Peptides against a protein of PDB entry 2AKA. Designs and how they scored, part 41

Target 1, 299 residues: chain A of PDB entry 2AKA
Amino acid sequence: MEDLIPLVNRLQDAFSAIGQNADLDLPQIAVVGGQSAGKSSVLENFVGRDFLPRGSGIVTRRPLVLQLVNSTTEYAEFLHCKGKKFTDFEEVRLEIEAETDRVTGTNKGISPVPINLRVYSPHVLNLTLVDLPGMTKVPVGDQPPDIEFQIRDMLMQFVTKENCLILAVSPANSDLANSDALKIAKEVDPQGQRTIGVITKLDLMDEGTDARDVLENKLLPLRRGYIGVVNRSQKDIDGKKDITAALAAERKFFLSHPSYRHLADRMGTPYLQKVLNQQLTNHIRDTLPGLRNKLQSQL

## One batch from the design tools (peptide; made by RFdiffusion4, then SolubleMPNN)

Design b1_p12_6_s2 (from b1_p12_6, 4 letters changed)
Fold by OpenDDE base, seed 5:
Structure b1_p12_6_s2 (fold): chain B 299 residues (1-299), chain A 12 residues (1-12)
Amino acid sequence: as target 1 above (299 residues)
Amino acid sequence: MQALLDLIEQLK
């Protein structure tokens, strides 16, 4: 049996080539969250490389279809520059920035046209995620005053699709009731059937507080539950702390924390990656028969 | 077009 995730990747590439963007109801996972919620850091932790744009404000300005493929080799490829293999992940970052600016200009605007990036690595599980712009309320620079609504409309193109799973990324050091990710997820998935919760910044919570009730799925229950992660701090990123070392520190954090030690085997980036691989695989299996029929009827 | 049809046929 052919791997289901690579099969859907080929469909994504084919549809992207003919201009079928967010209109397709492909089985996929959309990543949503407020600005600075830690979305990009989670994705980089999966790859084990720094390769996403960094900065203040809206960093992701186009949907990024990130296709992770387990391989014996490590390199990246873009759909818009076929045949070019990137082994320097700084060049990957620069290409994302350049390709974003080519379409949006330098005004920090957004575009719904996806960038398709495939990363081959021995350190990844097969997994496809759509990284979406972070939700924000405040325009920066020469952004249009309605940028908040433009981002929201873009996200809705993905998360309203029945075959779209939602990876809702929320920081633990903010009130979860005010989570942009969980708000949009609740709007389009009121029964919590398609949403996977990710809780970041658990290491930045106020002394004497914890997110145990959230992680145990007791506060805002999701059918697919919550997974806590610990990303590198900005200091760690600036200091070029190795992601492998950061993942070890994350494991240590959960094991040593009185509120999380009993959950430690169901927390952290490696577990999240495994869960997402399994969830996506199962979701593809469940949706493929219907997708086949739909696509055949449209040709 | 044919390549797309081939991919659809692989959806089993």
Scores: peptide ipSAE 0.040, ipTM 0.759, DockQ to the pose 0.136
Fold by OpenDDE base, seed 4:
Parts: sequence; structure tokens; C-alpha cells
Structure b1_p12_6_s2 (fold): chain B 299 residues (1-299), chain A 12 residues (1-12)
Amino acid sequence: as target 1 above (299 residues)
Amino acid sequence: MQALLDLIEQLK
């Protein structure tokens, strides 16, 4: 049996090539979160590189199908420019921005048309994620007044699919009951069967407060549970702090924190990546037979 | 579509 994630990657590429991506319920993980929830940082921490657009407001404006592939080499490749290997991840960022602007224009609008990016790296597990625009309530620049709803509609195209898992990214330093990620997840997955919770910014919680109950899956239970992570600060990102060093600091954070020490082996970005790899693999195994039958019925 | 099915059929 071939590796299931690479197999689905080939299916994704094939569907993207024929423009039928919207109608196909491929097993995938959609990443959802409010703006500044730490979503981009989580993804960059998987790769160990800065490569996603940054800024205030809506940064991700098209779905990004991020295919991580374990390899002996490190480079990125876009589906829209096959054969071009990117080894400078700043160039990857620039390509994402350019390709986004090519479709959306300069008005900071959004488009539901995915960008397909594959990253080969010795530092990643096989994992495919669909990074979605951050949920927002306030238009910026020349964005239309209804941009919030446009984003929601785009997200709903993914998260309503039966075979879509939801990586719900929520900051710990905000009221979890008001988490945009968990709200949308609850709307489309009321029983919490398809949702994995990620809690960011645990290091930014007020003294005397913690997210232990959340991380122990006792407050807002998800079948697939919660994983806490600690991302680089914006200052650290701007200062180009090494992600490897940040991951070491994350490990130290969990090990040294009184409320999280007992959970430390089930927390952090490396553990999250492992869990997502396993969850996606199992999900693909479970869903592919049904997908096959569906496709066969359409012949 | 057949090409997609062929990919899926590679599953044992």
C-alpha cells in the first residue's frame, strides 16, 4: 500500500488541474482561526521556515493547500509553476503574495481558488493542510464591507464537507467561548467528531490563569482533543528568531509550567505534527473507499 | 475521472 497522504496529494493535484476541487470531498484538514490566532505560525513551525504572508488584517486571502512531504532534500514547489524549485522560502512567500494578488487584485479581496504548495523537507512529516483565510469582522483597505461573510462562505465550502477535518486554532489569551475557530467548528461539527483543537499563545496568559481544563478536554470536549502550542512572538518573528530555537523554548515552556508539566509529552508543535499525520492517515484510510464508490458511480 | 480511479485503485 502506498503512503496514503502522498496518494491524496496526487488526487488533489489532479482535481486542481481539472478545476473540480470544489465538488470533491477529499479527505483533508482545513485550518481555521481568527486573525492573529497564531495559525500561520503553527504552519511555519511545521516547516521550520518563514514562508507565509504576514501583516495586519487578512493576510491569507486564498486557500493554501500546503502539502508537506518528508524528503532528503528541502525545497518548495507550486502547482501553478511546476518544475521550479524554491529553496529560498522568502521567495516562496513572495510567490504566494504575487499569485494571490494576480487573482484577487490590489483591493485585498479574497478568492476561493486554492494555491497548491508542496514543501519537501527532511524536517517534516507527511501532512497536508488547507490554510484558510482568518476570520475577521473589520474590513481593511479596499476590502468590501461584507468581507467577513465572504470569508465565512469560503470557509464553509471546506468545513462543511464530510471528509474535511477541522484544525481549529484558538488563542489561549482570549476567551475560548468567543473563539472564532471553535464557533465555526461547532456550527458544522456540533458533536466535535471532525475537529482538532489547537490552543496557541499559552505563554501570553495572565499570571494565575491557565488553559489546563481546555487542554485536558474537560471544558469544550472534542473527540480528537486539544493540543497546546507556543509560537514565536511577533517580535521574534520580525527579528527572524530561529524556529528550531523557538521549538526548544516551547518544549521548555510546557515542561516547566506547573499547569502543563503533566501534559508536556502531548503538547507542542512536534507532537501536533505527529498527531495530524496520524489523524490524516487514518482519516484517508477510512474515507477513500467511500470516495472510490462515489467516483465510480459518476462514470 | 478514470485517472483518479486508477490512483485510488492503487490502494491495497
Scores: peptide ipSAE 0.043, ipTM 0.759, DockQ to the pose 0.122
Fold by OpenDDE base, seed 1:
Structure b1_p12_6_s2 (fold): chain B 299 residues (1-299), chain A 12 residues (1-12)
Amino acid sequence: as target 1 above (299 residues)
Amino acid sequence: MQALLDLIEQLK
């Protein structure tokens, strides 16, 4: 049997080509969170490259179907420009920005039409994530005044699907009771069956505070639990600190922190990637029979 | 459409 994640990737590509993306209940992981929650940094840490748009405000303005494929070579391909191999990840970033602008225009609006990006790398596990626009309350620039609701409606198109797992990304240095990610997850998954919690910015918490209770799944229980990560600071990003060094610093953070040392083997970006690979694989296995029957009935 | 049918066959 072929790897299940690559098989679903081929289905995603085929459905994208026929314009049926929004109506499909494919087994997938949707990434949700407020603006600046650290979603893009988590995805870049999986690849080990800077390749996502950066800036203030709404950075992700279209769904990004990010298909990570373990390979002996490193390159990226877009579904909208088949046959072009990108080896410079700066060019990948520029293509995402250009393709976003081609569809949304220059008004910083959003579109529900996905960008499909496949990254081949020896440094990744097979994993597909759908990066969604960050939730925001304040329009910036020439964005429409109802941009908050447009983003919410877009997210709901994904997270309401039964076969959609939810990667809820929340910053630890903000009140988790007010987490946009956990709020939307609770709305569509009230029993916490489809939600995986990611806690970012653990290194930015106030002195004398920690997220131990959350990470131990004691405060806001999710069936699939929580995984803490430490991303590069803005200073580190500006200083061109490489992701490899950041991952080493993340490991050191968990091992040296009194509140997290006992959890260190179940924390960090590498562990998150492994867990997501396993959970997605298992989820695909469980959903494929039903998906096949549904697709056959529609032919 | 044929590509979709081929993929469905691979899901068996």
Scores: peptide ipSAE 0.040, ipTM 0.761, DockQ to the pose 0.138
Fold by OpenDDE base, seed 3:
Structure b1_p12_6_s2 (fold): chain B 299 residues (1-299), chain A 12 residues (1-12)
Amino acid sequence: as target 1 above (299 residues)
Amino acid sequence: MQALLDLIEQLK
């Protein structure tokens, strides 16, 4: 069953090579959320490395097809530079930035053309995610005035596809009713069949408040439920706090919090990885027959 | 094109 994800990875690579971006309805998970919702931190926590672009405003400006592959070795490869193995994850970050700028220019614009990054690691489960630009309302710098709509249109190219699962990332320290991630998910998945909720920043909620009702799937029900996570603070990221230590602190947070203790075994980054691996594998299995038929009919 | 065909065959 675990071999299904690598199979779809090869399809993704092939379609990317021929310039078919989001046109094919591949079984995949698209990651959506507002700016600073914690999407990049979740992905980095899976890998256990700092490797994604950082900064103010829109950081992810192209779709990033992140293919995690469990391996005895640790290295990264880009589809656009085949044969080059990256072992320094700072170089991975720099390559993402350079490849983004090569296509979008220096105006901080966006492009729907994916970057395909494969990470081999002993610390990951087989998992593929499409990281999408963070939703924003206000253009920054030299961004076009319609950047909000450009991002929305880009997201819609992925999340409207029937075989696309949606990882909706929302911060707990903001009104969930105003979550950009959940709004777009509800628009394209009104029955909540394709959406997995991730609640970040649970450690940043005001004293006397909690997200228990959300995490228990009582407030805005999703068939696939919600998983809470605790990411490193910006201070911890800037200080290069070890991700392994952060994951231990996350576990401690859930176990020690009166509102979340009973949910602790179904919370946190490691559990999220496991769930996403299982969900993606099952989703691929369910969609492969239809995908095969579609591809065969196009030949 | 051939690479895509090969991948389709692997989906069987």
Scores: peptide ipSAE 0.039, ipTM 0.761, DockQ to the pose 0.139

Design b1_p12_6_s3 (from b1_p12_6, 6 letters changed)
Fold by OpenDDE base, seed 1:
Structure b1_p12_6_s3 (fold): chain B 299 residues (1-299), chain A 12 residues (1-12)
Amino acid sequence: as target 1 above (299 residues)
Amino acid sequence: LEDLLELIEKLK
């Protein structure tokens, strides 16, 4: 049997080519969170490469359909430049920035038109995620004063779809009750059926505090639960700390922390990747029959 | 459209 995630990837590519991507209820995972919540860092940790735009404000300004494909080789391909293989992930970052600027201009505006990026790697499981712009309250540069609402409206185009799972990324070093990710998830998924919680910045919590109750699914229960991760600090990024070394440090963090040691086997980036692969595969299996019937009735 | 039809057939 053909892998279900690659099959849906081909559907995504085909629908993107005909301009129907915005209205399709394809089984997918949308990544949501406030600015600086750690969304891009989680995605880079899956690949093991620095390849996403960095900076202040809303760095992700278009939806990024990130298709991870397990392969013996390592390279990236964009749907907008078919046939070009990228082996330098710095060039991947530059292409994302260039393609974003091509559509949005220089005003740091947003566009709902996705960028489709496929990454082949021996270090990944098959997984597709839609990285969405970070929720913000403050316009920067030439952004319109209503940029917060424009971002929200863009996110709603994805997360309101019944076949969309929501990866809600929240930092542990802020009040979870104020999580932008969990607020938007609760609005469209009030029963917590489609939402997977990711808790970042566990290493940045104040001394004497922990997120144990959240990670044990006792504070704000989600059917699909929570997974804690530790990303590289800004100091680590500036110091060019290797992602492999960061993943080892993450494992050590959970194993050595008194509040998280008992959860360590169900925490961290590798476990998150595995869970998302399984969740997406199962979700595709459950939704494909209905999707097929819908598409056949429209053709 | 032909690509979509082929993909739909693979979904069976």
Scores: peptide ipSAE 0.025, ipTM 0.704, DockQ to the pose 0.137
Fold by OpenDDE base, seed 5:
Structure b1_p12_6_s3 (fold): chain B 299 residues (1-299), chain A 12 residues (1-12)
Amino acid sequence: as target 1 above (299 residues)
Amino acid sequence: LEDLLELIEKLK
């Protein structure tokens, strides 16, 4: 049987080419979280490269359909510039910024039109994620005063779809009850059937506090559970800390922490990537019959 | 459209 994720990737590309955006209920994982929750860092850790826009405020301003494909070679391709292979991931970052600005202008506005990026790498599992703008309450620059609602409306176009899984990214150093990611997930998935919780910034929690109850799925239960990760700090990023070294440090963090040691084999970025690959594959298998019937009826 | 139809057939 052919890999199901690459098959759905071809469908995504075909529908994108004909201007079908978020209205198609393809099996997918949407990534949601507040600004600075660590979403971009999680995605970069999967690839093992720095390639996403960085900065303060709203960095992701268009949906990014990130298609990871296991391959013997390492390069990236955009759907909007077919045939161009990017081997320098700084050029990938610049292309995302340029393509974002081309549609939104320089006012830091948002657009619901996706960017489709495929990354081939020997270091990835087959996985497709839709990175969405970070939720915010405060307009910056020339953003419209209703930017918060524009972002929410954009997110809702994805997360309300029945075939959409939700990767809810929440920082551990903030009250989980105030998590923007878990709030929106609870709104559209009240039974917690489609939501996967990711807890970032576990290394930034105050001494004497931990997220053990959350990670053990005891505080806000999700059917698909929670996975803790440790991303590079801004100091690590500025210091050009290698992602491989960061992943080793993450493993060490979980193994050495009294509250997380017993969970260590079910934590961290590599485990998250594996779980997402498996969950997406199974989700595609379960939804494909219905998708086929729907598509055939529309022809 | 033809490419889409081919992809749909592969979903069987």
Scores: peptide ipSAE 0.026, ipTM 0.706, DockQ to the pose 0.137
Fold by OpenDDE base, seed 4:
Structure b1_p12_6_s3 (fold): chain B 299 residues (1-299), chain A 12 residues (1-12)
Amino acid sequence: as target 1 above (299 residues)
Amino acid sequence: LEDLLELIEKLK
């Protein structure tokens, strides 16, 4: 039997090609969070490369179907330009920006039409994530005044699907009770069955505070639990700090922190990647029979 | 569509 994640990737590609993305409840993980919650950094840490658009305001303006594929080689491919292999991840970033602008125009608007990006790497586990625009309350630039609602509507197209898992990314240095990610997850998954919590910016919490209760799943329980991560600071990113070095620093952070040391083996980006691979694989296994029946009935 | 059908067959 073929690996389940690559199989679903081929289904995703096929459905994207025929424009039927909205009608099929494919098993997937949608990534949600406020602007600057650390979503892009989490995804880049999986790849070990800087390849996502950066900047102030809304950076992700189209859904990005990010298909990570373990391979002996390292390169990226876009579904919209099949056959072109990208080995320079800066060119990947530029292509995402160009393809986004091609559809949305210059007004920094959003589009629900996905970009499909596949990354082959020896450093990744098989994993597919749908990166969604960051939730915002304030329009920037030439964005329409209702951009907040447009983003929410776009997110709802994904997260309301029964076969969609939700990776809710929340910064620890903000009030988690006000987390946009956890709010939207609670709205569409009130029992916490489909939601995986990611807590970023644990290194930026005020002295004398910690997120131990959240990470131990005691504050806002999710069936699938929470995983804490430490991303590179903006200074580290600007200074081109190596992601591998950042992952080592993340490990050291959890091991040395008095509140998190006991959780250290169940924290950090590598553990998150492993958990997501397992969760997605199991989720695909559980949902494929129903999907098969639905597809067969449409033939 | 043909590719989709092939994929569906693999899901059996």
Scores: peptide ipSAE 0.025, ipTM 0.705, DockQ to the pose 0.137
Fold by OpenDDE base, seed 3:
Structure b1_p12_6_s3 (fold): chain B 299 residues (1-299), chain A 12 residues (1-12)
Amino acid sequence: as target 1 above (299 residues)
Amino acid sequence: LEDLLELIEKLK
């Protein structure tokens, strides 16, 4: 049987080309979280490149369908720029910004129209994620006063779909009970069947505190559990700290921390990538028969 | 539409 993730990628591309992005219940993983929760850093750590827009406030302003494909070569392709291969990931970042601004204008508004980006790399597993705008409560700059609700409505277009898995990204240095990611996930998935928890910023917790109970799935149980990760600090990102070095530091963090050492083999970015690949593959296998029947009935 | 049909056939 062909790789299921690439098969669904072709379906995603076809549906994007006909403008039916939000109406199709394709098996996918939507990434949700508050602003600065670490969503973009997790995605960049999978690729091993800096390629996502950076800044204060709302950085992701359109859904980004990120299709990771294991390959012997490293390059990126946009669906809106067919035939152009990007080998410089800084140019990828610039293209995301330009394509975002082309649709949203200069007012830092949002659009529900996805950007489709495929990254071929020897350093990735086959994995597709939909990066969504970070939830916010306070408009900044020229943002419309209802930007919070616009973002929420956009997220709901994805996460309400029964075939959508939810990657809920929450920072450990904030009260998990107040996690925007877990709140929206619980609203649309009250039984925790579709939600995978990611806990970031474990290295930024106050001394004498830990997220052990969360990571052990004891505090706010999810059927699919929680995975802790340690991302680069903003200082490390600005200093262009190598992602490979950051991944080694993450491994060292879990192995050396008294509260997390026993979980170390089920933590970190590489483990998260493996779990997401496996869960997405299984989810596609379970949902494709129903999707095929639905599509066939519409023809 | 033809591309969609081809993709559906691959889902069998």
Scores: peptide ipSAE 0.026, ipTM 0.705, DockQ to the pose 0.138

Design b1_p12_6_s4 (from b1_p12_6, 4 letters changed)
Fold by OpenDDE base, seed 4:
Structure b1_p12_6_s4 (fold): chain B 299 residues (1-299), chain A 12 residues (1-12)
Amino acid sequence: as target 1 above (299 residues)
Amino acid sequence: MEDLLKLIEELK
């Protein structure tokens, strides 16, 4: 039998091609978070490459279905240009930007039409994530004044689905009680059954403060818990700090921090990737029978 | 493109 994640990937591609993405409750993980919460850095850390658009304001303007596939080779492919293999991840970034602009125009608007990107790499576990636009309260540039609501409506199309898991990305250097990610997750998943918490920017917390209580699942309990990560700083990104070196620094951070040392083996990007692979696989197994029945009834 | 019907048949 084919692995469950690749099987669902083929379903996602098939449904995307026929334009029925909105009507199908596929088992998936939607990534939600405020702008600058560190979502893009988490995704890039999984791949080990810089490939997502960067900048001020809304960077992700279309849903990005990111399909990570463990392979002996390293390359990317887009569903909209099948057969073209990208080995330069800067070209991947440019293609995301170009394909986004093609649909949204020059006004930095948003579109609910997904971009499907598959990344083959020896450095990844099989994992599919849907990266969603960052929640914002302030329009930038030529964005419509209701952009906040447009983003929320787009997110709701994904996160309200029963088979959608929610990767809620929140920065630790902000009040977690006010986290946009945790708020939207609580709205659609009040019992915390579908939500996985990611806490970024733990290295940027004020001296004498920590997120231990959150990471121990004591403050805002989620059934699936929380995982802390440390991303590269913007200075490190601009300085082209290697992601592998950043992952080593992340490990060192957790091991050396008095508040997190005891959690270190259950923290960091590699552990997050492993957990998400397992969570998604199990979730697919649990939901696939119901999905099959639904699809068969529509034939 | 994958045959959607075939994919559905592969589901458990």
Scores: peptide ipSAE 0.062, ipTM 0.779, DockQ to the pose 0.130
Fold by OpenDDE base, seed 3:
Structure b1_p12_6_s4 (fold): chain B 299 residues (1-299), chain A 12 residues (1-12)
Amino acid sequence: as target 1 above (299 residues)
Amino acid sequence: MEDLLKLIEELK
């Protein structure tokens, strides 16, 4: 049977081309979390490149459909720039910013219209994620005063769909009971059937505290569990610390930490990527028969 | 539309 993730990628591209982005319940993973929760860093760690917009406040202002495809070559392609291959990931970042600004204007507003980005790489597993704007409570700069609600409404367009899995990204150095990601996930998935928890910033927890009970799925149980990751610090990002070196440091962190050593083989970015590939593949297999019947009835 | 029909057929 053909790889199910590439098949759904072709469906996503076809639906994006006809402007039916929000109405189709395609099997997908939506990435949700507060501002600075570490969502962009997780996605960049999968690719092994710096390519997402950076800055203070709301950086992601349009949904980014990120299609990772295992390949012998490394390059990126945008659906809006058909036939152009990007080999410089800084140019990928600039194109995301330019295409975002083209639709939203200069006021740092948001748009529900996705950007479709495909990345071919020997360093990735087949995986599709929808990166969504970070939840915020406080407008900054020229943002509209209702930006919090605009973001929430945009997220709800994705996460309310029954075939949408939710990658809920929460920082460990904040009270998990106050996690914006887990709150929105619980609102639309009260039984925790569609939600995968990611715990970032485990290296930034106060001395004598740990997230062991969370990672063991004992505090706020999710059927699909939790995976801890350690991202590069902002200083490491600004200093252009190599992502490969950061992944080695992440592995060392889990292996050497007394509270996490026993979980180390089920933690970290490489394990997260593997789990997401498997879960998305299985989810597509389970949902495709229903999707096919729905699409066929609309013809 | 034609591409969508082909994709639906591949879902069989």
Scores: peptide ipSAE 0.061, ipTM 0.775, DockQ to the pose 0.137
Fold by OpenDDE base, seed 5:
Structure b1_p12_6_s4 (fold): chain B 299 residues (1-299), chain A 12 residues (1-12)
Amino acid sequence: as target 1 above (299 residues)
Amino acid sequence: MEDLLKLIEELK
């Protein structure tokens, strides 16, 4: 059976080329979270490269359709510049910034028009994610005063779709009851059927506290459960700590922590990547018959 | 449009 994820990637590319944005209910995973929740770090950990824009405030300002493809070679390609292979991931970062600014201007505004980025790598599983702007309440720079609502409206275009899975990214060092990611997920998925919880910053929790009850799916149950991850700190990023070394440190964290040791085999970035690949593949299989019928009726 | 039709046929 042909890989279902690459098949949906070709559909995504075809629809993007004809200007059909978020209106298609394609089987996909939308990544949601508050600003600084660790979304970009999770995505970079999948690739094993620093390639996403960094900074304070709203960094992701357009949806990023990130298509990971297992390959013997490592390079990136953008749909908007076909035929150009990027092997320097700093150039990938710069292209995302340039393409974002081309559409939004320099005012740090947002646009619902996706950027389509495909990354070929021997270090990835086939996986497609839609990275969405981080939820915020405070406009920065020349952002419009209603930027919070603009972001929310953009997210809703994706997460309200029945075939959209939701990767809800929440930091553990903040009250989970106040998680922007889990709030929006519960609003559009009240039964927790489409939501996968990711808990970041487990290493930054106050001494004597842990997220065990959350990770055991006891506090706010999701059908698809929760996966804890440990991202590189800002110090690690500034110090150019290798992602491979960070993944080893993450494994060590879970194995050594008394509250998480029993969960260690179901935690961390590699396990998250595997789960997302499997869940997306199964989700595509389940939704393809309905999608086919819909597409055939629109011809 | 032709490419989309081919992709739909591959969904079969």
Scores: peptide ipSAE 0.071, ipTM 0.785, DockQ to the pose 0.137
Fold by OpenDDE base, seed 1:
Structure b1_p12_6_s4 (fold): chain B 299 residues (1-299), chain A 12 residues (1-12)
Amino acid sequence: as target 1 above (299 residues)
Amino acid sequence: MEDLLKLIEELK
């Protein structure tokens, strides 16, 4: 039996090729969060490479369909340049920036047209995520004054779909009641059936505070729960700290922290990757019969 | 469109 995630990847590619991506209710996980919430860092930690655009403001300006595929080899491919294999992940970053600029221009605007990136790696589980632009309140550069609403409208095109799971990324060092990710998730998923919470920046919380109640699913309950992660700090990124070393430090953080030690086996980036693989696989299995019937009725 | 039809058939 073919793996369900690769099967849906082929559907995503086929629908992208015919320009119908916006209207299809494919089983997928959309990643939502405020700017600087740590979304891109979570995705890079899955791959173990620096490959996403970095900078101030909204760095992700188009949806990025990130298809992770377990393989014995390591390389990336874009749907817009079929046949070109990228083995240098710096070139992957540059291609994302170039392809973004090609469509959005130089004004740092946004576009709803996805970039489709497939990464083959021995370090990943099969997993597809749609990285969405970070929610923002402040226009930068030549962005229109209504950029906040444009981003929101773009996110709503994904997260309102019934077959869309929501990976809500929230920083622990800010008030969770003000989480942009959890607010938008609650709007479209009021019962918390489709939302998976990710809590970043647990290492940046004030001394004497913790997110234990959140991580134990006691404060703002989600059916699919919360997973805490620790990303590289800006100092670590600037110092070129290896992602493998960062993952070891994350494990050490949870094991050594008095508030999180008992949760350590259900925390961290590797556990998050495993959970997302399982949840996406199960979600595809549950939704494919209905999707097949819908597609067959349209032919 | 041919690729889509093949994929739909594989969903059976």
Scores: peptide ipSAE 0.065, ipTM 0.779, DockQ to the pose 0.137

